# Ledger of designs, part 97: peptides against a protein of PDB entry 3H8D

Target 1, 122 residues: chain A of PDB entry 3H8D
Amino acid sequence: DMKRQQRFFRIPFIRPADQYKDPQNKKKGWWYAHFDGPWIARQMELHPDKPPILLVAGKDDMEMCELNLEETGLTRKRGAEILPRQFEEIWERCGGIQYLQSAIESRQARPTYATAMLQNLL

## One batch from the design tools (peptide; made by RFdiffusion4, then SolubleMPNN)

Design b2_p17_6_s4 (from b2_p17_6, 5 letters changed)
Fold by OpenDDE base, seed 3:
Structure b2_p17_6_s4 (fold): chain B 122 residues (1-122), chain C 122 residues (1-122), chain A 17 residues (1-17)
Amino acid sequence: as target 1 above (122 residues)
Amino acid sequence: as target 1 above (122 residues)
Amino acid sequence: IEPESDEMEPQVSVPRG
């Protein structure tokens, strides 16, 4: 059993339609990622004008980051890395626990640190 | 096997002799802690005028924080919590890998997340 | 300070290691 480093990241994004607008007219979203070792385990997107998006490995692979952690360059982007709780707090508020639980129960979730931790809590 | 949250903290300290001096005459040190779940696994102290102190659970229990994480109030102190790498970078620079390895080999180290991770690297 | 992005995913970087 190889223990993997759990790392969390957040980056802001601007909608394409707002890219060339004045700063005051740019609505900012937030992209969150949880990496279990080299691979993404959970992803979350906060939008300024629509519901949050929750994604979990196995179930939502086609909608999640396909790059390994090193390929993303996230570890080298200043301010991108966040504390675990900074991710988990938003994850919980967005219903991430229920989302992941459902993915596990439907056998759609790939086993990750996130799935293991959730199962330990239940 | 219950997975535990790994949390890292840093707080500044002033030497007793400098406590009542002018700010310019206060030499600041830094106290670091790694908590493996509720209990401290590693502790490190950076001093302004002497070598760093490294401490590992099992070997150095009598010199380490005896409070569980919740009792410390560290989780509620703004700016106290740091990223894992912020701890590990200093730990490595201070020779923490060698220190922990020696503690493991001498059978003085209590098994922790830190000991497990080190053994995975070797 | 984090840079702004117009993408919903991180940009591709040169792989290392």
Scores: peptide ipSAE 0.024, ipTM 0.597, DockQ to the pose 0.072
Fold by OpenDDE base, seed 1:
Order: C-alpha cells, then sequence, then structure tokens
Structure b2_p17_6_s4 (fold): chain B 122 residues (1-122), chain C 122 residues (1-122), chain A 17 residues (1-17)
C-alpha cells in the first residue's frame, strides 16, 4: 500500500460574535489540521479568549472536519498549507502528545499516522 | 524503528562567474535537497543557463551534499525548508521519476524513502 | 457541539455542473 501523504494546514478564523465587527475588533483564532492521506488525523484550534482545542480522529470525529481533504479545498487555498513542524510545535505546546496518548490508551483513537508515530516514540 | 522524517529544502545560489557582478547581472539558480532522516536522498539543481541536475543517493553521492542534515544548518536557515510537494513538482518536471527509476534498475541507487515511494508507485 | 465558526469549515464549493 502506498504510504499516505501527511499534510498540514492552518487557516485563520473569526469568532461568530466578531464576524460583523470592525476589523480592529475582530479577534483571530487559528484552525489547524493534520490530514493523513485523504482524512483528518488531528485538529487543533487556537482561540483568543479560551484554551486551545485539541481533537484526534476516532475520539473527536463529531467535532472535527468531516470533509475529505480534496473536498475541503485547502490544497487550493494559498497560504493554508504549513510544514509538519509548524503543526507539531503548537500541538506539543498545547499538550497534544498527552491528549493523543490518552485517546490511544482509552481505545478512543482511530489508528492514524499520528498514533503510529506516537507509539514509535514511547 | 522510528520512521525517518522527510524534509525538503531549497536555497538560491549564484553562479561563480556572476558572484562579483552587480545584482542585476546575477542569475540565480536553485538548489534543492530531500533529506530522508539525517541523510540526503535526492538533490536537484536548477540553473539559469543549463539543464537541471538531478542526483540520487547511492548513484551520485560524490556530487551530492556530504553533510548530515544537522551539519548543514539548513534547519536553522529561515525560508530554506519547503513543502514536499514543492520539491516533488519540480522533481517530476525535471524527469526525476525516470532518473530515479533508472538508478534503481541499474542497482546504483541506495535505498531511501524516495526509492521506496517510487517502488510503491510503479 | 462547539459552534463551528462558519469560516473554519471549508465551504465545499460543490462544482455546479
Amino acid sequence: as target 1 above (122 residues)
Amino acid sequence: as target 1 above (122 residues)
Amino acid sequence: IEPESDEMEPQVSVPRG
């Protein structure tokens, strides 16, 4: 089987409450995604006014992007794709390793590239 | 064994003959590298006045970067690291697939991530 | 269900044939 390509993306978002405010009053968050081939493996959201949200496939499917990568159009959005380390750095800072580990241990995580990498690390 | 991280880099270079010329008369080339973990797997050079150079580990070791990735300092050079597709797109355009395939068939290529991927493709 | 900010989910541009 062909090894799935790992791709990472980041896009800004504005809070719904700020959507119609003047630009100066819009607080930007950041939406991150890790796609393991066509499907999302991890998602992360950085918010200006609340703790980061970490999500992993299997456990958090209902809160994560439901679309196949091609369906998202992210690959066609200029500036959306980021380097793996750009994702991982933030992921680690937010406690992503522990979050994913816990999901694996509780058997909530769907096997992905991310779970495999973590299992190789521990 | 931990899967080696695949990292890609691009840096500009100036021809030696143009090194001391005015900026307007310096033709820039581009140096590309694919590192499979600590060691280079593929190298590519785009020149303003000659065909691109493609190099693969095992076959072209003497013409390729001899340094371990950490030794290169590329990971610490801002703007040097590029996305996999940014490398692959140029690689493919330059005939890299055929070049690597030929190196494999002639038993000149050292096994790398690149050779494995190609073998999965074919 | 955390409100998906409308801007965060990639709007599927359904290719309208």
Scores: peptide ipSAE 0.025, ipTM 0.586, DockQ to the pose 0.042
Fold by OpenDDE base, seed 4:
Structure b2_p17_6_s4 (fold): chain B 122 residues (1-122), chain C 122 residues (1-122), chain A 17 residues (1-17)
Amino acid sequence: as target 1 above (122 residues)
Amino acid sequence: as target 1 above (122 residues)
Amino acid sequence: IEPESDEMEPQVSVPRG
């Protein structure tokens, strides 16, 4: 149902190898998630030292957040929630359109708000 | 040089989705690293919700810790350093022998203490 | 096929009220 609230979140992370270094030497990665209602639709990770990771519901469920939105606590973390465009801009730059498209074509993607929107775009 | 000190480390991590939950609801993953002298030889990650990740030097450099051992601060984190067997036991259980062997056979592995030891085992 | 690495730790914790 397209009436489900679409919510997006971004939180920084530090790779394990950097966690004990001085703050100035900790390289930041970014974890992104798109929730279509209570369930994650897309996940994306930006790393300072390796390619971005893109994940889509249905195909990558095992590698994505398994918690529903309320369980994550993301809604309670000030500054975590971001605007849709803030997610989409990065998603597009990372090749998310093609990634999701491919998942749809191979029948691996679970239908989400994102799949619906992509199909409208094409 | 086999005279390089072999050191092993394990640190816990929390997946982003769990970071804001109550402590009791945070699922722990484990990050493991084997350093052959100053440089990482093997890396392994245990996740509560997806398969273990195995990484070997030469093949997976981009996905492994890029810092030398001193830069990581791991030696300064009490409880992080583990015994060799504590690493190897998990490595073996996760299929690390086959993984490294395959990397050697495909000429993707950089020679390390681990590659040398594996070759002795076979 | 190489598995994706998901090694990370949260940089920050949620502020307590």
Scores: peptide ipSAE 0.024, ipTM 0.498, DockQ to the pose 0.096
Fold by OpenDDE base, seed 2:
Structure b2_p17_6_s4 (fold): chain B 122 residues (1-122), chain C 122 residues (1-122), chain A 17 residues (1-17)
Amino acid sequence: as target 1 above (122 residues)
Amino acid sequence: as target 1 above (122 residues)
Amino acid sequence: IEPESDEMEPQVSVPRG
């Protein structure tokens, strides 16, 4: 159902390798997720020292959050939920449109709200 | 198209009658809006000294925002846009579900994302 | 080959209410 609730989240992370370092050596990354109803549609990781990672449902399932939205606890984490544009702005800057489009054309993308919206745009 | 972007906004207001009063006498209200794409679907007004006002498209058009979303400038107003739940929580507490349901049953409500979601719920 | 991702996922899970 394309009328499912679209929800977006962002949480900071520190790389496991930096976890026990001094504060100045803890490089912060950002984990982003778009949930189309209970299931993840897009995931994005911003890293301080490597290129962004973009992931789309169907193509990248094994690298994406395996939990449904409720299982993540994100809906109950203060400050985790973000506005759609806060996700989309970063997604677009990171080349997400092209990435998702390519996944659609190669028949790797699972149909989601994200794929449908892109198809309306192009 | 039920895939239209759903956006929610809240802005404070002071009643015209209080505009020129001392700060302690300026009672703040809150204006809420749900836009289903470019057009308003629901409006809600919280007042400090009277019951909330609930409005739904179709039934209450004459009392609701007449501007399309872009014309309002809300999308460019810092802090105006809110998360869906920030709207829905207040809407529900104010009896919005019953209000909208009644408008649907009386054939006064214009079909919107809001009406469709309610129909899925009931 | 080098892995593309560290398989980053939410580290904090909140119990259902």
Scores: peptide ipSAE 0.027, ipTM 0.588, DockQ to the pose 0.034

Design b2_p17_7_s2 (from b2_p17_7, 6 letters changed)
Fold by OpenDDE base, seed 2:
Structure b2_p17_7_s2 (fold): chain B 122 residues (1-122), chain C 122 residues (1-122), chain A 17 residues (1-17)
Amino acid sequence: as target 1 above (122 residues)
Amino acid sequence: as target 1 above (122 residues)
Amino acid sequence: SMEEILKLAEEIEEENK
């Protein structure tokens, strides 16, 4: 159950409006994903000019990546995989702990490795 | 009101899993958008190996493009703009009329050019 | 989500330039 491999990924993105600008004028965002085994548990987006987006499984399924880990190609994309702490540091700074806690309390969260760890921390 | 310009766009996408395959092994999907003035009214996605996705304003806002037309860069992407009928033919084949009708009847749809035209047709 | 797919596509396009 909780012996599934936890894997974390990050990829940059450029806003459509910046697509045709010179590289120096393309403001980058960052897309983050936490996979609990084959399925996504948390997603996070850093934007250059708007607040961060936090998403958790169960609550935000419609907005989150619908592909399993293999289907994403993330495991085959060089440089995409990151260390757990590289994800968690940003997650914490963005208020992810509180966000997930609220999702659990409102019974919107799907049980994941992330929910289990949070329940241990609290 | 209904004098807003109706514009339609299509762009191809490759599944993340196919990203590193040879071109002949990259199965293409197609992303379609109908903009009623500056804002999206309908979105449609053709996939190589799953059912088409239909989305309408009001009902599916969280899944649809959140950018206004100018922000998308679609107007600046060569070959992206398509004729109205090129969108509508696919929309109709995918059951878009029924989908939008149901959204209106359930009071989930936001009024758009698309909803107005459908109400004239029925 | 399609938004993610589009963002991924944009990233791929940028990398391929």
Scores: peptide ipSAE 0.035, ipTM 0.512, DockQ to the pose 0.085
Fold by OpenDDE base, seed 5:
Structure b2_p17_7_s2 (fold): chain B 122 residues (1-122), chain C 122 residues (1-122), chain A 17 residues (1-17)
Amino acid sequence: as target 1 above (122 residues)
Amino acid sequence: as target 1 above (122 residues)
Amino acid sequence: SMEEILKLAEEIEEENK
């Protein structure tokens, strides 16, 4: 089989409470996703007024994107795709390595490219 | 001003873990929304393997749909719109009245059509 | 967020009709 392509995406969002406000007062959040082939492996959300949300496949499926990559249309959205490092830098800063490691150790993580890479690192 | 239209929507979702399975083995969840005019007032999620999620504007903005109604495209999605009672019946069964009442009493709920109706009821 | 993705998916579905 062909090695699965790792693709990363980011989209902004505005909180519902801010949608009626002037652009100056709309605090942006950021939605991040890592897809291991067609399937999401990691999701991350940056919020202006609460801690970051980290999610990993298997453990957090119920809170993650429910669409496969093609269904999301992200591959067709201009400016949505980002470089691997653009995702990983934020992931690391938010404690993603420890979060994923914890999920692996508790046997909650579904095996993905992300889990494999972490196991290679440690 | 014209009285805001109350509109209700429901869409199915499939968990990421089930997306690669045969249709027989894909357990559906359901996403519900109540929009008070252009802005979401309540959101509700039914999951096959965890308790229902209830969300109310003001209190749960960070976990709710961040798009206004027109931005969602729900008004243009065939079969997405449901009757008010189709939403309310599930909302009531899931303890939504108590949840919203609690949010009002704690001063966390943003005033909406939903909060007004509840206050008329009690 | 997920809702934005859902919107995008819907738009794509409509484009492909």
Scores: peptide ipSAE 0.080, ipTM 0.614, DockQ to the pose 0.082
Fold by OpenDDE base, seed 1:
Structure b2_p17_7_s2 (fold): chain B 122 residues (1-122), chain C 122 residues (1-122), chain A 17 residues (1-17)
Amino acid sequence: as target 1 above (122 residues)
Amino acid sequence: as target 1 above (122 residues)
Amino acid sequence: SMEEILKLAEEIEEENK
């Protein structure tokens, strides 16, 4: 449904193993999400010492945010919401287009705004 | 072209007549723009003492921003860029959907991302 | 989990205040 609002969020995170370390030893990661209406469509994680993680709905549901948008409280978190391009720039750099395309081709991706937009561009 | 980036901006403005008045007498308006790639697709003006102005490409070119996005410098202006929903919420409240729809029906609207999205929703 | 990530994000925000 094209009527759904597309919203993007980014929050920093500290790895569980670093959670109780001194600040200097807390390596910061970044958690990104694209919500297609209330439901996550894409998720991305930037890690300080491992490759980016890309996740798409349908394929990677078990590894993605299980909360609907309202349940996350992200809409109420100061500075969490980002512009679409702020998400897409990172997504593209991390090979997100190819990742999503592959998920579509393999019939693993659940149809979302993200899949629809990609199919319109290719 | 769906490949074009959609970007939205908002800046305050003071009416020309109020430009040299004391701060208390400078009634602030708000200028909004939707750029479909480098070119403006929609423009909106909120005024303190008159109805909102809605403008769409093709129909209202003479009254809209004549600069391409790069020429405006908006991308370099701190705080100017806004989230899509920040634009759309105001647009909808001001009757923008109806305005754009009418422009499409009358063949006055130039095809843009805005027209395409509206046609997909209706 | 997402809940854990959100919690960690909140902690970071608090640390930056």
Scores: peptide ipSAE 0.028, ipTM 0.523, DockQ to the pose 0.065
Fold by OpenDDE base, seed 4:
Structure b2_p17_7_s2 (fold): chain B 122 residues (1-122), chain C 122 residues (1-122), chain A 17 residues (1-17)
Amino acid sequence: as target 1 above (122 residues)
Amino acid sequence: as target 1 above (122 residues)
Amino acid sequence: SMEEILKLAEEIEEENK
């Protein structure tokens, strides 16, 4: 059985309040996604003026990308795909390990590549 | 006391899967928002290939626009602001009255202009 | 929403061209 491909993506966004300001005054946020095959496993949002948002499959389905990977068009968006470590470094800094661990312990997380990797680490 | 201004907005979006297709093959969705003063009261999303999404303040906070009206920049986006009835007609067609009513009855809805209007109607 | 983020991203890219 061919293992599901793990793919990671990042896209910038500007706060709506900054959309009409001079470029120098536009603070960028960043949207991150980890797809375990066709389905999202983790989502992360970095904001210029509020705490990061961490989301994991099963627990946070309603707040996460509802599209499968193909439906997102991210695979066709130039510069959107990033390396696994580029996602994981930010995930770790934002407390993602603890967040996912808690979701597993509370039986809220859906099993994914991410949950499996965490269980192997701990 | 000056009553909060009720403002309504609509912006289009393209499905990620359609972003790189020819213009004729890009099916538009529509994002709607009702702001009761600075804060969102209702949100509605129309999709070309899935059921509408209805969201109300209090119940669906985590899925809704997290920005205050000023932070959205919607007031400065040309063509974004719509008439109240342009929002309400779609809201009604999508079953918004029943959705909001249920949210009130379950004590999940935050009091807003929208909840007040519904209570006056019923 | 994700769709909003995607739209905002496109706007940023267009502004940078």
Scores: peptide ipSAE 0.040, ipTM 0.536, DockQ to the pose 0.086

Design b2_p17_7_s4 (from b2_p17_7, 6 letters changed)
Fold by OpenDDE base, seed 2:
Structure b2_p17_7_s4 (fold): chain B 122 residues (1-122), chain C 122 residues (1-122), chain A 17 residues (1-17)
Amino acid sequence: as target 1 above (122 residues)
Amino acid sequence: as target 1 above (122 residues)
Amino acid sequence: SWEEILELAERIEEENK
């Protein structure tokens, strides 16, 4: 439903293995989320020491945030919300279009705003 | 570190496959989290149609919430916070002790308050 | 490269502060 608001967020994160280390030993990653209305549609993780992780609704549900948008404090976290293009630029560079396309073709992806946009693009 | 506050939360969730269905077709599950200080130590998911999902820090990092406690709105969500025993009762009934023990024995578990408590129990 | 993407992400973060 195109009536649903598309909202995008980015936060830095510390790897679980580094969480209790001294700050100088904590390597920072970036956590991205696209919410299609209250529900997550895409998740992306950038890590300093491994390839990006791309996740799409339907296919990767078990690896994605289970919280709805309101249950996350992201809307209230200053600086967390980003513009659509700020998400899409990184998504595209990480091969997100191909990843989502493959998920659609394999019938693993759940329909979202993201899948609809891809259908319009391709 | 025993100085870290142990906080527990539970929220209902709707399965991704049901998110855009009519309410009568949305089957409710339960999402549980144990935070050891700011970081998640255990996660548990109860589903109406499949076995419980148990997740522990270190072993299941990729399947767990990546947000720290403050980044989740859970502390501000009325009714989300639960007592330790309310979490532990379900955890134990789902075989969480054995699951965490196995993760420790396989050296997959990251040390947390939960692992320390288990070491005291066994 | 992934490093370049990370650098870009960091720049975006700085711009959003």
Scores: peptide ipSAE 0.031, ipTM 0.685, DockQ to the pose 0.234
Fold by OpenDDE base, seed 5:
Structure b2_p17_7_s4 (fold): chain B 122 residues (1-122), chain C 122 residues (1-122), chain A 17 residues (1-17)
Amino acid sequence: as target 1 above (122 residues)
Amino acid sequence: as target 1 above (122 residues)
Amino acid sequence: SWEEILELAERIEEENK
């Protein structure tokens, strides 16, 4: 059902290599998730010193969060939930549209709200 | 400091491919984590239909949880925390000792409580 | 995967609230 609620979340992370470094040497990244109903549809990671990582359901399942939305606790984490546009703006800047489009064309993408919206756009 | 508190956690997960299937077709996996103080030292994933995934700090940082223990909320999740032996027994059965040993010998493993214990054992 | 852990972390945080 494409009428499922679309919810978006963002949390900061510190790279594993920086975990024990002084605060000035701990470069902050950002983890983003789009949930189509209970299940993740898209994931994105912004890194301070390398290209962003883009992930889409179906193609990248093994690299994406495997917990359903309720299991994540993101809905209960203060400041984690973001507006749809706050996700989409970064997604678009990182080439997410092209990434998802390629996944659809290669028959790797699982149908989600994101794939449906892209199909309407194209 | 090897005197850091060692804490262990386990949570179930459903494979992404099974997310929309009927309950009878949703095979349950298990996610395990060992935290050496605030930072993850080892991670392990048990799957119903494929070999276990073993991960150790230093070698597998990009594939492991990047959140510190407090950020995960695992300490607050009822039923998530497990006894050290509950982790170690599965770790040993899955060849974790050999996996960590190889990571140490290849100079890929980050020093942790787990590496220290293994060095005492060998 | 890291994403799975993040999801787990989020779930744990929610359960802890």
Scores: peptide ipSAE 0.059, ipTM 0.612, DockQ to the pose 0.083; fails the geometry check
Fold by OpenDDE base, seed 1:
Structure b2_p17_7_s4 (fold): chain B 122 residues (1-122), chain C 122 residues (1-122), chain A 17 residues (1-17)
Amino acid sequence: as target 1 above (122 residues)
Amino acid sequence: as target 1 above (122 residues)
Amino acid sequence: SWEEILELAERIEEENK
């Protein structure tokens, strides 16, 4: 349904190997999530030393966050929530449109707000 | 009406006197606006060297932005729009609750989403 | 570049603190 609230989140992470290094040697990564209602629709990870990871519901369920939105606590974490365009700009730059389109065409994607919006654009 | 969309915006500014100084000597200010539908309800300015300026509709109409939301172009400016809590946290830290409450009590405030929400809390 | 994307994300995060 298109009536579900679309919410987007971003949190930084430091690699486990860098946790005890000097601050200048702790390379930051970024974790992103799109929730279509209580359920995750897309996940994305930016890494300092490797390509971004893009994940979409249905295709990548085993690699994505298994918690519903309330279970994550993200709605209660200050600074975690971002505007939709803040997610989409990074998603697009990382090839997310092509990734999601391929998942739809291969029938691996679970229908979400993201798949519906993409299909409306094409 | 409480059905109007509440939108919040922030843009940086540099003081006219600093426009041609070296980058490290250009002190940043911040301009904030809350729009209740197409009409501004609150405005706020953070300055590097003087107290914040707080403005509320009705009381401060002559000092606030006279343009409706579409006239500002803020909805088309990348990075200008912010989450409601991003505005409210700064508003609260600057004494905005007390400022708006005084404007309501003195009958200087025009009724807005902001005044309604404040009155619901008290 | 990916470096530019990371820098953008960092700038946004710092501004949103």
Scores: peptide ipSAE 0.015, ipTM 0.386, DockQ to the pose 0.578
Fold by OpenDDE base, seed 3:
Structure b2_p17_7_s4 (fold): chain B 122 residues (1-122), chain C 122 residues (1-122), chain A 17 residues (1-17)
Amino acid sequence: as target 1 above (122 residues)
Amino acid sequence: as target 1 above (122 residues)
Amino acid sequence: SWEEILELAERIEEENK
C-alpha cells in the first residue's frame, strides 16, 4: 500500500569497539532508517572510518534491525525523526539507488515503498 | 566492568516476507537480546522454519542491532524483559557456548559480560 | 537486526491486540 506513512529517522551511534573508551576516543557514526508503515524498508549507516553500509528489506533482513517502528522508540526520541529528503540525499550519495536496483533485479528485494518509487523512476 | 547491569529481553517477530500476509500465514519467531549495560552483548533469533541465529558482540556487529538499550525502548515494553536464565537456557540449547568460545579463540569477540563468564567457566 | 526485531515484535503485538 502506497498510502502507508513513510517515516525516516537518524540517530548517532558509537562503535561497539569504542563503547568503553573515553568520549574523545569514541568515533561517532550515524544510523539511518526508513520505515514503510511499521516496517523498515531501508537502513543506512555512516561511519567515520569505514565505508557506508546500505541495507534493503528482503535482501539484508539478517543485517537490518528486526524491530518494528513502535518497538524502537524512535517516534518518542526527540530529534530522531528526519525529513524524507534528509534520508534520500545521503542514500543517493552512497549509491543507494544502484544498490536497491541491483537487489530488485536479482530478486532479493521485497516490495516496499522504496522499491515502488525506484521502479516508477526507472 | 562486571558490575554493569545485565538485562535480557525477548520479543516475538514476524518474518519480513510475512509482514503483509494474513495472520494465519505469519510465522512467529523470537528475538532475544542480552545487554551488558547499555550495549548489546549477545543476540539470538529463533525461527519456526530455519536454524537459530546466534550473534556475539565484536564478531557479528554488522548483523546485530546498533541501538543502545535506551534507544530500543525495550525497557518500556511490557513483557519484553526476561530472566537471565530464560535467555541462557535457549542460548545453551542452540550451541551458544561453543559459538562464543569459537569467537573468543579466533579473536573476533570483544570483551563483554558474556565472554568473561565463559572464560571463567572454561 | 535489533530494529527489525523491534519492528516485528511491535507488529506481532499490534496484531495480537
Scores: peptide ipSAE 0.089, ipTM 0.668, DockQ to the pose 0.063; fails the geometry check

